# Peptides against a protein of PDB entry 5OK6: the designs that were tried, part 195

Target 1, 215 residues: chain A of PDB entry 5OK6
Amino acid sequence: ELPGLDSQWRQIENGESGRERPLRAGESWFLVEKHWYKQWEAYVQGGDQDSSTFPGCINNATLFQDEINWRLKEGLVEGEDYVLLPAAAWHYLVSWYGLEHGQPPIERKVIELPNIQKVEVYPVELLLVRHNDLGKSHTVQFSHTDSIGLVLRTARERFLVEPQEDTRLWAKNSEGSLDRLYDTHITVLDAALETGQLIIMETRKKDGTWPSAQL

## One batch from the design tools (peptide; made by RFdiffusion4, then SolubleMPNN)

Design b2_p30_3_s1 (from b2_p30_3 with S1E W5M K6L T12S T23E A26K E28A)
Fold by OpenDDE base, seed 5:
Structure b2_p30_3_s1 (fold): chain B 215 residues (1-215), chain A 30 residues (1-30)
Amino acid sequence: as target 1 above (215 residues)
Amino acid sequence: EDAAMLEQLGLSPEQLAAMRAREAAKLAAL
């Protein structure tokens, strides 16, 4: 059942538990398409539950580039294309108005950067491959705050590398050459890795030599 | 930006400059 219009506004648009509350690292926030949200604001601010301004179900269709993988369009901007709501507020709106049939929620995590907390709307998708079989890739999503060490561990897991095998990473750069990722303690952001970038896992030979050393 | 950390990637000066530029752009996009 829909609560009163004033109650809806207070529940969603407040500084303690709603849209205006501080970001906390690790929390889930959700994207809501801007036009729908503005329609909802107009509806609840109008004070008439029977108004023609009723927003209907939440529809984020314009935020997606496809309805197969449900990837977001590139270049979306907070406050222009969407608003961010904490999990509790999002669930209230979904409970009250519903979500368009078949659409998944757009859930994102708060990450902690050196000076700020931010909702990471666009995590980095890397193409992981082995040095000896560049045609077989695993696309894996990482946070900008994840370490290169985590990327390496993930690559090892996806390719079922045995614990005793030694591996290292290379990134294909914009010039088409390979840059070795020496420091595994830096973040994906620090390494300036980008979505769609090819990351090559090299495995050490049984004789103790690296395949790349012969190049 | 941590120039010392970026140097751990084994980049040439030109590559390092390019990566710094990309990093700055990414930070702006976050």
Scores: peptide ipSAE 0.015, ipTM 0.455, DockQ to the pose 0.041; fails the geometry check
Fold by OpenDDE base, seed 2:
Structure b2_p30_3_s1 (fold): chain B 215 residues (1-215), chain A 30 residues (1-30)
Amino acid sequence: as target 1 above (215 residues)
Amino acid sequence: EDAAMLEQLGLSPEQLAAMRAREAAKLAAL
């Protein structure tokens, strides 16, 4: 059931759960397509519940590049293409107006960067492969704040590497060269890893030698 | 076999040499 227009405005734009509230690391925020949000603003600011400005259900279709994997289009800009709402505000809007049938919410996390909090709209998608089988890849999403150690652990898990096996990572550069991800304590951001980048897990041989050392 | 697989990454001999040099330097810096 729809609350009063003033109550809607106060709940979404103002207060402790409002759109303008401070970002907190680890919290979930949601994307709302800009045109829908502007229509909602016009509706609640108009003061007439019978107005023709009723926004209908939330529809983020224009933000998606496909309706199969529900990936976001590249290059979306906050304030132009979408608005970010805290989880509470998002859930209110969904409860009041509904979400387009079959369409998933666009949930993103606040991350802590040096001296700034940011909603990470585009996490890094890495292509994980083994050094001896480049044709079998696992696409895995990581935060820019995740460590290379986490990427390595994730690769080991996806490829079912036994605990006794020793592994290390290489990143394929755009120019085709390989850089070893030697320091596992740095972040994905520090390593300058990008979406679509190939990350190669090398497994140490039983003789104690590395495959790459034999090149 | 592993060497052949790594060559499929498109590394030139010069790139491989540079890679080895970087690895050696990193190990020496520890």
Scores: peptide ipSAE 0.015, ipTM 0.449, DockQ to the pose 0.656; fails the geometry check
Fold by OpenDDE base, seed 3:
Structure b2_p30_3_s1 (fold): chain B 215 residues (1-215), chain A 30 residues (1-30)
Amino acid sequence: as target 1 above (215 residues)
Amino acid sequence: EDAAMLEQLGLSPEQLAAMRAREAAKLAAL
């Protein structure tokens, strides 16, 4: 049942599940298109449930690049294009107003950076390839807080590398050269990896030599 | 030397472009 307007406002803005609650690492937050949210605010602040300001169902269409893969448009800005709601608040709004038919929720995770918690709206999508088979690629999403070790393990898994095979990673940089990712303990952020960046997994030869060493 | 390495690893500019195009297509399909 749709609660009273004041109750809606308190629940979403000032409640324990409110928009302004502290971020906690690992929590899910959801994007809501800004214009819809402002319309909702106007509706609940107006005090008239029969008002023409009724926001209708949540529609995030303008945040998506397409309705096929539901990728976000680049360059979206919090407070201008969207607002972030904690999971509880999002689920309340969806239960009250509905979500546009066919649209997925835009769920993102809170990540822990050295001095701040942040909702990671744009995780890193890496293009994983093998050095000897560039025709087969895997696009995989990673958090900026994920380790290079995780990227390597993920690449090994996707390419079905046997446990006895030794592998290492290279990243193609903006200059067109290859940077070896020596330290697998640093994060994707520390390695400054970006969306769309090519990551090459090199496999050691049976003779113990690396293909790259024969250059 | 980096270019030579890329070439030896089969990462020609054309192949890289093709891979990026394929990635873009996959990303569009995700």
Scores: peptide ipSAE 0.021, ipTM 0.535, DockQ to the pose 0.094; fails the geometry check
Fold by OpenDDE base, seed 4:
Structure b2_p30_3_s1 (fold): chain B 215 residues (1-215), chain A 30 residues (1-30)
Amino acid sequence: as target 1 above (215 residues)
Amino acid sequence: EDAAMLEQLGLSPEQLAAMRAREAAKLAAL
């Protein structure tokens, strides 16, 4: 059942638990298409529940690049293309109005950056490969706040690398050359890794030498 | 074979040497 219009507004927009609440690292927030949200605002501010301004079900279609993988379009801007709602507010709206059939929620996490919290709308998708087999790749999503160490561990896991095998990472740069990801304690952000970037996992040879050392 | 693959990825001996030097410098800074 739909709450009263004033109650809806207070629930979604209140500064304590609504859209304007402070970001907290690790929390889930959801994207809502801006036009729909503005329509909702107009509806609840209008004071007439039977108004023709009824927003209908939430429809984020315009935010998606495709309806197959449900990837977001590139270059979306908060406040222009979408608004961010905390999980509680999102779930209220979904319960009240529904979500377009077959359309997944756009859930994102709050991350902690130096001196700022941000909803990470675009996590980094890295293309992981082994140095000796570029044909076998794994695309894996990482937060900008994830360490290179985590990327390495993830690569090892995806390629089923045995614990006794030593591995290290290289990143293919924009010039087509490789940059060694030496420091595993820095973040994906610090390493300036980008979506679609090729990350090569090098495995140490049985003789104790690295393949790259023989170049 | 592994070395050849890395070369195909654009890792020249000179680049590798430079990268090794950078790694060594990072280690020295720790």
Scores: peptide ipSAE 0.016, ipTM 0.411, DockQ to the pose 0.452

Design b2_p30_3_s2 (from b2_p30_3, 8 letters changed)
Fold by OpenDDE base, seed 1:
Structure b2_p30_3_s2 (fold): chain B 215 residues (1-215), chain A 30 residues (1-30)
Amino acid sequence: as target 1 above (215 residues)
Amino acid sequence: DDAAMLEQLGLTPEQLEAMRAREAAKLASL
């Protein structure tokens, strides 16, 4: 059963526990398509539960680039294309109005940057490959706050590299050349890695030499 | 120091500047 309209508004949009509450690192927030949300606001502010302004089920279709991988469109802007809701508020709306059949929720995490918390709407998708087999890639999602060390460990795991094998990473830059990722302690953001960027894992030879040293 | 960290990537000065610009843009787009 739907709560009273005023109760809905207070639950979702109050400044303490709703949409306007402070971000906390590690928490999940959800995207809601802006037009739907505005329709909901109009509905609950209208004071008539039987109003023709009833928003129907949540439909985020316009936020998706495709309905296969459910990737977000690029360049979406908070407050213009979508609103962000904390997990509790999102779950309330879904329970009250439903979510369009087949659509996944758009869940994102709050990340902590040096001076601010943000909902990371666009994590970085990297294309991981081995230096000796560029035709086989693993697309893996990383946070901007993840370390290059984590990228390296993930690559090693995906390619089943043995613990005794030494590996290092190269990033293909926009100029088409390769930049070695020397410092594994810096973040994906610090390294300015981008979605779709090719990351090459080089494995040291048994003779102790690196393949790239012979190029 | 972000600049010092980026220098550890072994970039040329020009590449470093380009990366700094991209980093700034990413920070703004997050």
Scores: peptide ipSAE 0.016, ipTM 0.470, DockQ to the pose 0.040
Fold by OpenDDE base, seed 2:
Structure b2_p30_3_s2 (fold): chain B 215 residues (1-215), chain A 30 residues (1-30)
Amino acid sequence: as target 1 above (215 residues)
Amino acid sequence: DDAAMLEQLGLTPEQLEAMRAREAAKLASL
């Protein structure tokens, strides 16, 4: 059942717990398509629950590239294409109006950068491959705040590398060459890794030599 | 050519500077 219009407004737009609340690292926030949200605002501000301004179910279709992988369109802008809501506010709206059948929620995490907290709308999708089989890739999503060490561990896990095997990473750069990722303690952001970038895991040979040293 | 790409191993000073520039740009765009 729908709450009163004033109650809805307070739950969603309240600056303490609603849309304008401070970001906190690790929290989940959700994207809502801007047109729907504006329609909802008009509805609750109108003061008439029986008005023709009823927004219907939440529909984020215009934010997705496709309905198969549910990837976001590139270049979406907060305040123009979508609004961000904290988890509590999102769940209220979904409970009141529903979400379009089959659409997943667009959940994103707050990340902590050196001087600011932001909702990471576009995490980095890396193409992980082995040095000896560049044709077999695993696409894996990482936060900009994740370490290169995590990328390496993830690659090892996906390719079932044995614990005793030594591995290291290379990144294909914009010039088409390979840059060695020496420091595993820096972040994906620090390494300037980008979505769609090829990351090559090299495995040390049993003789103690690296394949790349022989090329 | 994958082999040719593997021959271009290492990070040059110029590449390092380019990476830093890209890092700064990404930080600003997040």
Scores: peptide ipSAE 0.020, ipTM 0.506, DockQ to the pose 0.093
Fold by OpenDDE base, seed 5:
Structure b2_p30_3_s2 (fold): chain B 215 residues (1-215), chain A 30 residues (1-30)
Amino acid sequence: as target 1 above (215 residues)
Amino acid sequence: DDAAMLEQLGLTPEQLEAMRAREAAKLASL
């Protein structure tokens, strides 16, 4: 059952627990398509529950690139294409109006950067490959705040590398050359890794030499 | 041939040599 229009407005757009509340690292926030949200605002501000301005089910279709992988379109801008709501506010709206059938929620995490907290709408998608089998890739999402060490561990796990095998990472740069990722303690952001970038895992030979040393 | 596999990454011979040189220099600095 829908609550009163004034109650809806207060629940969603307040500065303490709603849309305008401060970001906190690790919390989940959700994207809502801007046009739908504006329609909802007009509806609740109008004061007539029977108004033709009723927004209907939440529909984020215009934010998705495809309905198979449910990837977001590139270049979406907060306040223009979508609004961000904390989990509680999102769940209220879904409970009241529903979500378009078959459409997943767009959940994102708040991350802490050196000088700011932000909702990470676009995690970094890296293409992980082995140096000796470039035809088999794993696309994996990482936060900008994740360490290179985590990328390496993830690559080892995805390729079922044995614990006794030594591995290291290379990143293919924009110039087409390879940059070795020496420091595993820096973040994905510090390493300037980007979505779609190829990351090569090199495995040490049994003789103790590295394949790259033979080039 | 591991060298051949790395060439499949689209590296030029010059880029491969540069990589080798950088690795050698770093190893020598240890």
Scores: peptide ipSAE 0.019, ipTM 0.410, DockQ to the pose 0.470
Fold by OpenDDE base, seed 4:
Structure b2_p30_3_s2 (fold): chain B 215 residues (1-215), chain A 30 residues (1-30)
Amino acid sequence: as target 1 above (215 residues)
Amino acid sequence: DDAAMLEQLGLTPEQLEAMRAREAAKLASL
């Protein structure tokens, strides 16, 4: 059952878990399409529960590039295209109004940057491949705050690399050449890795030599 | 220091500059 309009407003906007609450690293936040949210605001501010301004179920359709992979459109802007709600607020709205049939929720994580917390709406999707089989890739999502070390570990796991095998990463740059990722402690952001970028995992040979050294 | 970290990637100066530029752009987009 829908709460009273004033209660809805207080819960979503001004509650302890409201829209304006401080961001905390690691927390989940959700995107809500701006038009729907504004419609909801108008509805709850109108004071008439039977108003024609009833927003209906949450519909994030315009935020998606497609309804197959449910990827977000590029270039969406907070406050213009969507609003961000903490998990509790999102779940309240979903419970009250429902979510459009078939649409997944758009969940994102708060990340800690050097001087700011931010909801990471666009994590980095990397194409991971092995040096000896460039045709077989694993697309994996990483936070900008993830270390290159994590990328390497993830690549090892996805390709079922044995613990005794030594591996290292190369990033294919825009010029088509390879840049070795020497420092595994820097972040994906620091390394300026981008979505769609090819990351090549090189495995050391049994003789102790690296395949790339023989090129 | 982000610059110091980027240098550890073993890039050419030109590549490093390009990466720094991309990093800055990404920070702005976040």
Scores: peptide ipSAE 0.018, ipTM 0.485, DockQ to the pose 0.041; fails the geometry check

Design b2_p30_3_s3 (from b2_p30_3, 12 letters changed)
Fold by OpenDDE base, seed 2:
Structure b2_p30_3_s3 (fold): chain B 215 residues (1-215), chain A 30 residues (1-30)
Amino acid sequence: as target 1 above (215 residues)
Amino acid sequence: MDEEMKRQLGLSEEQLAAMRERDAAKLASL
């Protein structure tokens, strides 16, 4: 059931707990398509619950590239294409108006960058491959704040590497050459890894030699 | 770098190109 219009406005737009609240690392925020949100604002500001300005169900269709993987379109801009709401506000809107049938919520995490908190709308997607089979890739999402060590562990898990096997990572750079990722403690951001970048996991041979030493 | 590795990396260029277009958007969001 829909609350009163003033109650809706206060719940969603209140700077203490609503859209304008401070970001906190690790919390979830949700994207709402801008046009729908503006329609909602007009509705609740109009003061007439029976008005023609009723926004209907939340529909984020224009934010998606496809309805299979529900990948976001590239180049979306906050305040132009979408607004960000904290989890509580999002859940209120969904409970009041519903979400378009079949659409998943667009949930994103707040990450801690050196000087600021940001909602990470576009996590980094890396193509993980083995050195001996570059044609078989696993696409995996990482935060910019994730360590290279996590990327390595994830690659080991995806390729079912045994604990006793030794592995290391290489990144294909923009020039087509391979850069070894020596420091596993730096972040994806610090390593300047980009979406779509090929990350090669090299496995040490039983004889103790590395395959790349033969290259 | 091994020629075989170069060939395999070359095959990945199309995959990389498609994903790099998305990277530009991600960097802009940071």
Scores: peptide ipSAE 0.006, ipTM 0.344, DockQ to the pose 0.153; fails the geometry check
Fold by OpenDDE base, seed 3:
Structure b2_p30_3_s3 (fold): chain B 215 residues (1-215), chain A 30 residues (1-30)
Amino acid sequence: as target 1 above (215 residues)
Amino acid sequence: MDEEMKRQLGLSEEQLAAMRERDAAKLASL
């Protein structure tokens, strides 16, 4: 059941779980399509619950580029295309108005950058491959704040690399050449890795030599 | 890589500026 209009406004905008609350690293926030949100604002600010400004169910269709993988369109801008809500506020709106049938929520995490906290709307999707089988890839999402070490561990796990096997990573750059990721302690952001970038895991041979050293 | 390491690599002021611009753009695009 819908609460009073003033209560809705306070809960979503100014409450403890409101849109303007401080970001906290690791928390989940949700995207709401801007036009729907503006319609909701007009509805609750109008003061008439029986008005024709009722927003209906949340519909984020315009934010998606496809309804198969539910990927977001590129280049979406906060405040123009969508509004970010903390989890509690999102769940309130969903409980009050519903979410369009079949649409998944657009959940994103707050990440800690050197001097700011930010909701990471676009995590990095990397194409992980083995050096000896470039045709078999695993697409994996990473935060910009994840370390190259985590990328390496993830690659090892996906390709079922034995613990005793040594591995290292290469990134295919924009020029088509390969750059070795030497420092595993830097972040995906620091390494300037981008969505769709090919990351090649090289496995050391049993004789102790690296395949790339023999090319 | 921190600024001190970049300087130790002998990067020019232009190169450093370009890197800072790139980094700023990356942060803004998140």
Scores: peptide ipSAE 0.012, ipTM 0.414, DockQ to the pose 0.029
Fold by OpenDDE base, seed 4:
Structure b2_p30_3_s3 (fold): chain B 215 residues (1-215), chain A 30 residues (1-30)
Amino acid sequence: as target 1 above (215 residues)
Amino acid sequence: MDEEMKRQLGLSEEQLAAMRERDAAKLASL
């Protein structure tokens, strides 16, 4: 059952627990399509529960570029295309109004950047391949704040690399050449890795030589 | 990576081109 309109407004817009609450690293926030949210605002501010301004179920369709993989459109802007709600507020709205059938929630994480917290709406999607099997790739999502070490560990896991096998990463750059990712402690952001970028995991040979060293 | 490294890793231009096509297709399917 829907709470009173004033209660809805307070719950969702409350600065302590609602839309305006501080971002905390690691927390989940959710995107809500802007027009729906504005309709909701108008509804709850109108004071009439029977108003024709009833927003209906949450519908984020316009934020998606496809309804198969549910990828977001590129270039979406906070405050123009969507609003961000903390998990609690999102779940309240979903419980009150529902989410359009078949649509997944658009969940994103708060990340810690130098001196700021931000909801990472567009994490980095990398194409992971093995040097000896370029025909098979794994697409994996990473935060810009994830380390290259995590990318490497993830690649090892996805390709079922044995613990005793030694591996390292290369990134294909925009010029088509490969750059060695030497420092595993830097972040995806620091390494300037981008969505769609090919990352090659090289495995050391049993003889102790690297395939790339036979240059 | 130099051209020799590409060869050692099996990254011929043909393979790279094929990879780009597959990657593009995969990205489009995502």
Scores: peptide ipSAE 0.008, ipTM 0.392, DockQ to the pose 0.097; fails the geometry check
Fold by OpenDDE base, seed 5:
Structure b2_p30_3_s3 (fold): chain B 215 residues (1-215), chain A 30 residues (1-30)
Amino acid sequence: as target 1 above (215 residues)
Amino acid sequence: MDEEMKRQLGLSEEQLAAMRERDAAKLASL
């Protein structure tokens, strides 16, 4: 059952545990489509439970590019297209109003960047390939705060590379050339990797030479 | 290594350094 309208407002909008609470790294936040949220605000502020302003179930359809992979549209802006709610607040709204049938929640993580915490709405999707089979890619999502080392380990896992095999990464840059990712301790952000970028895993030959050394 | 890889492959520590220098712009775009 729906709680009282004033109770709903206090539960969702408060500055300690609601929409206005401070961001904390590692926590989950959820996107809510802006028009639905504004409808909800109008409903609870109106003070009439039977009002025609009842928002209905949460519907984030306009935020999605597709209903197959449930990718977000590019260029969405906080405060214009969506609002962010902490997990507790999101779960309250879902329990009260429901979520549109078939739609997944849009869950995102708070990340720690230099001098700021931010909800990472758009993690980086990289295309991982092997140097000898560029036509077979694995698309994998990474945080901007993930290390190049994690990208390398993930590539090794996806391509079932044996522990004794040595591997290294190359990134295809905007000019169409390949830059070697020498430092595995820097982050995806530090390496300036972008969504859709091709990352090539090179495997060392059994004779100890690298395929790229023959060029 | 396939021919496409050979055509595009470039060893450049300088370019890698330049990529790192773009992190400020990347940070601002988040």
Scores: peptide ipSAE 0.014, ipTM 0.365, DockQ to the pose 0.125

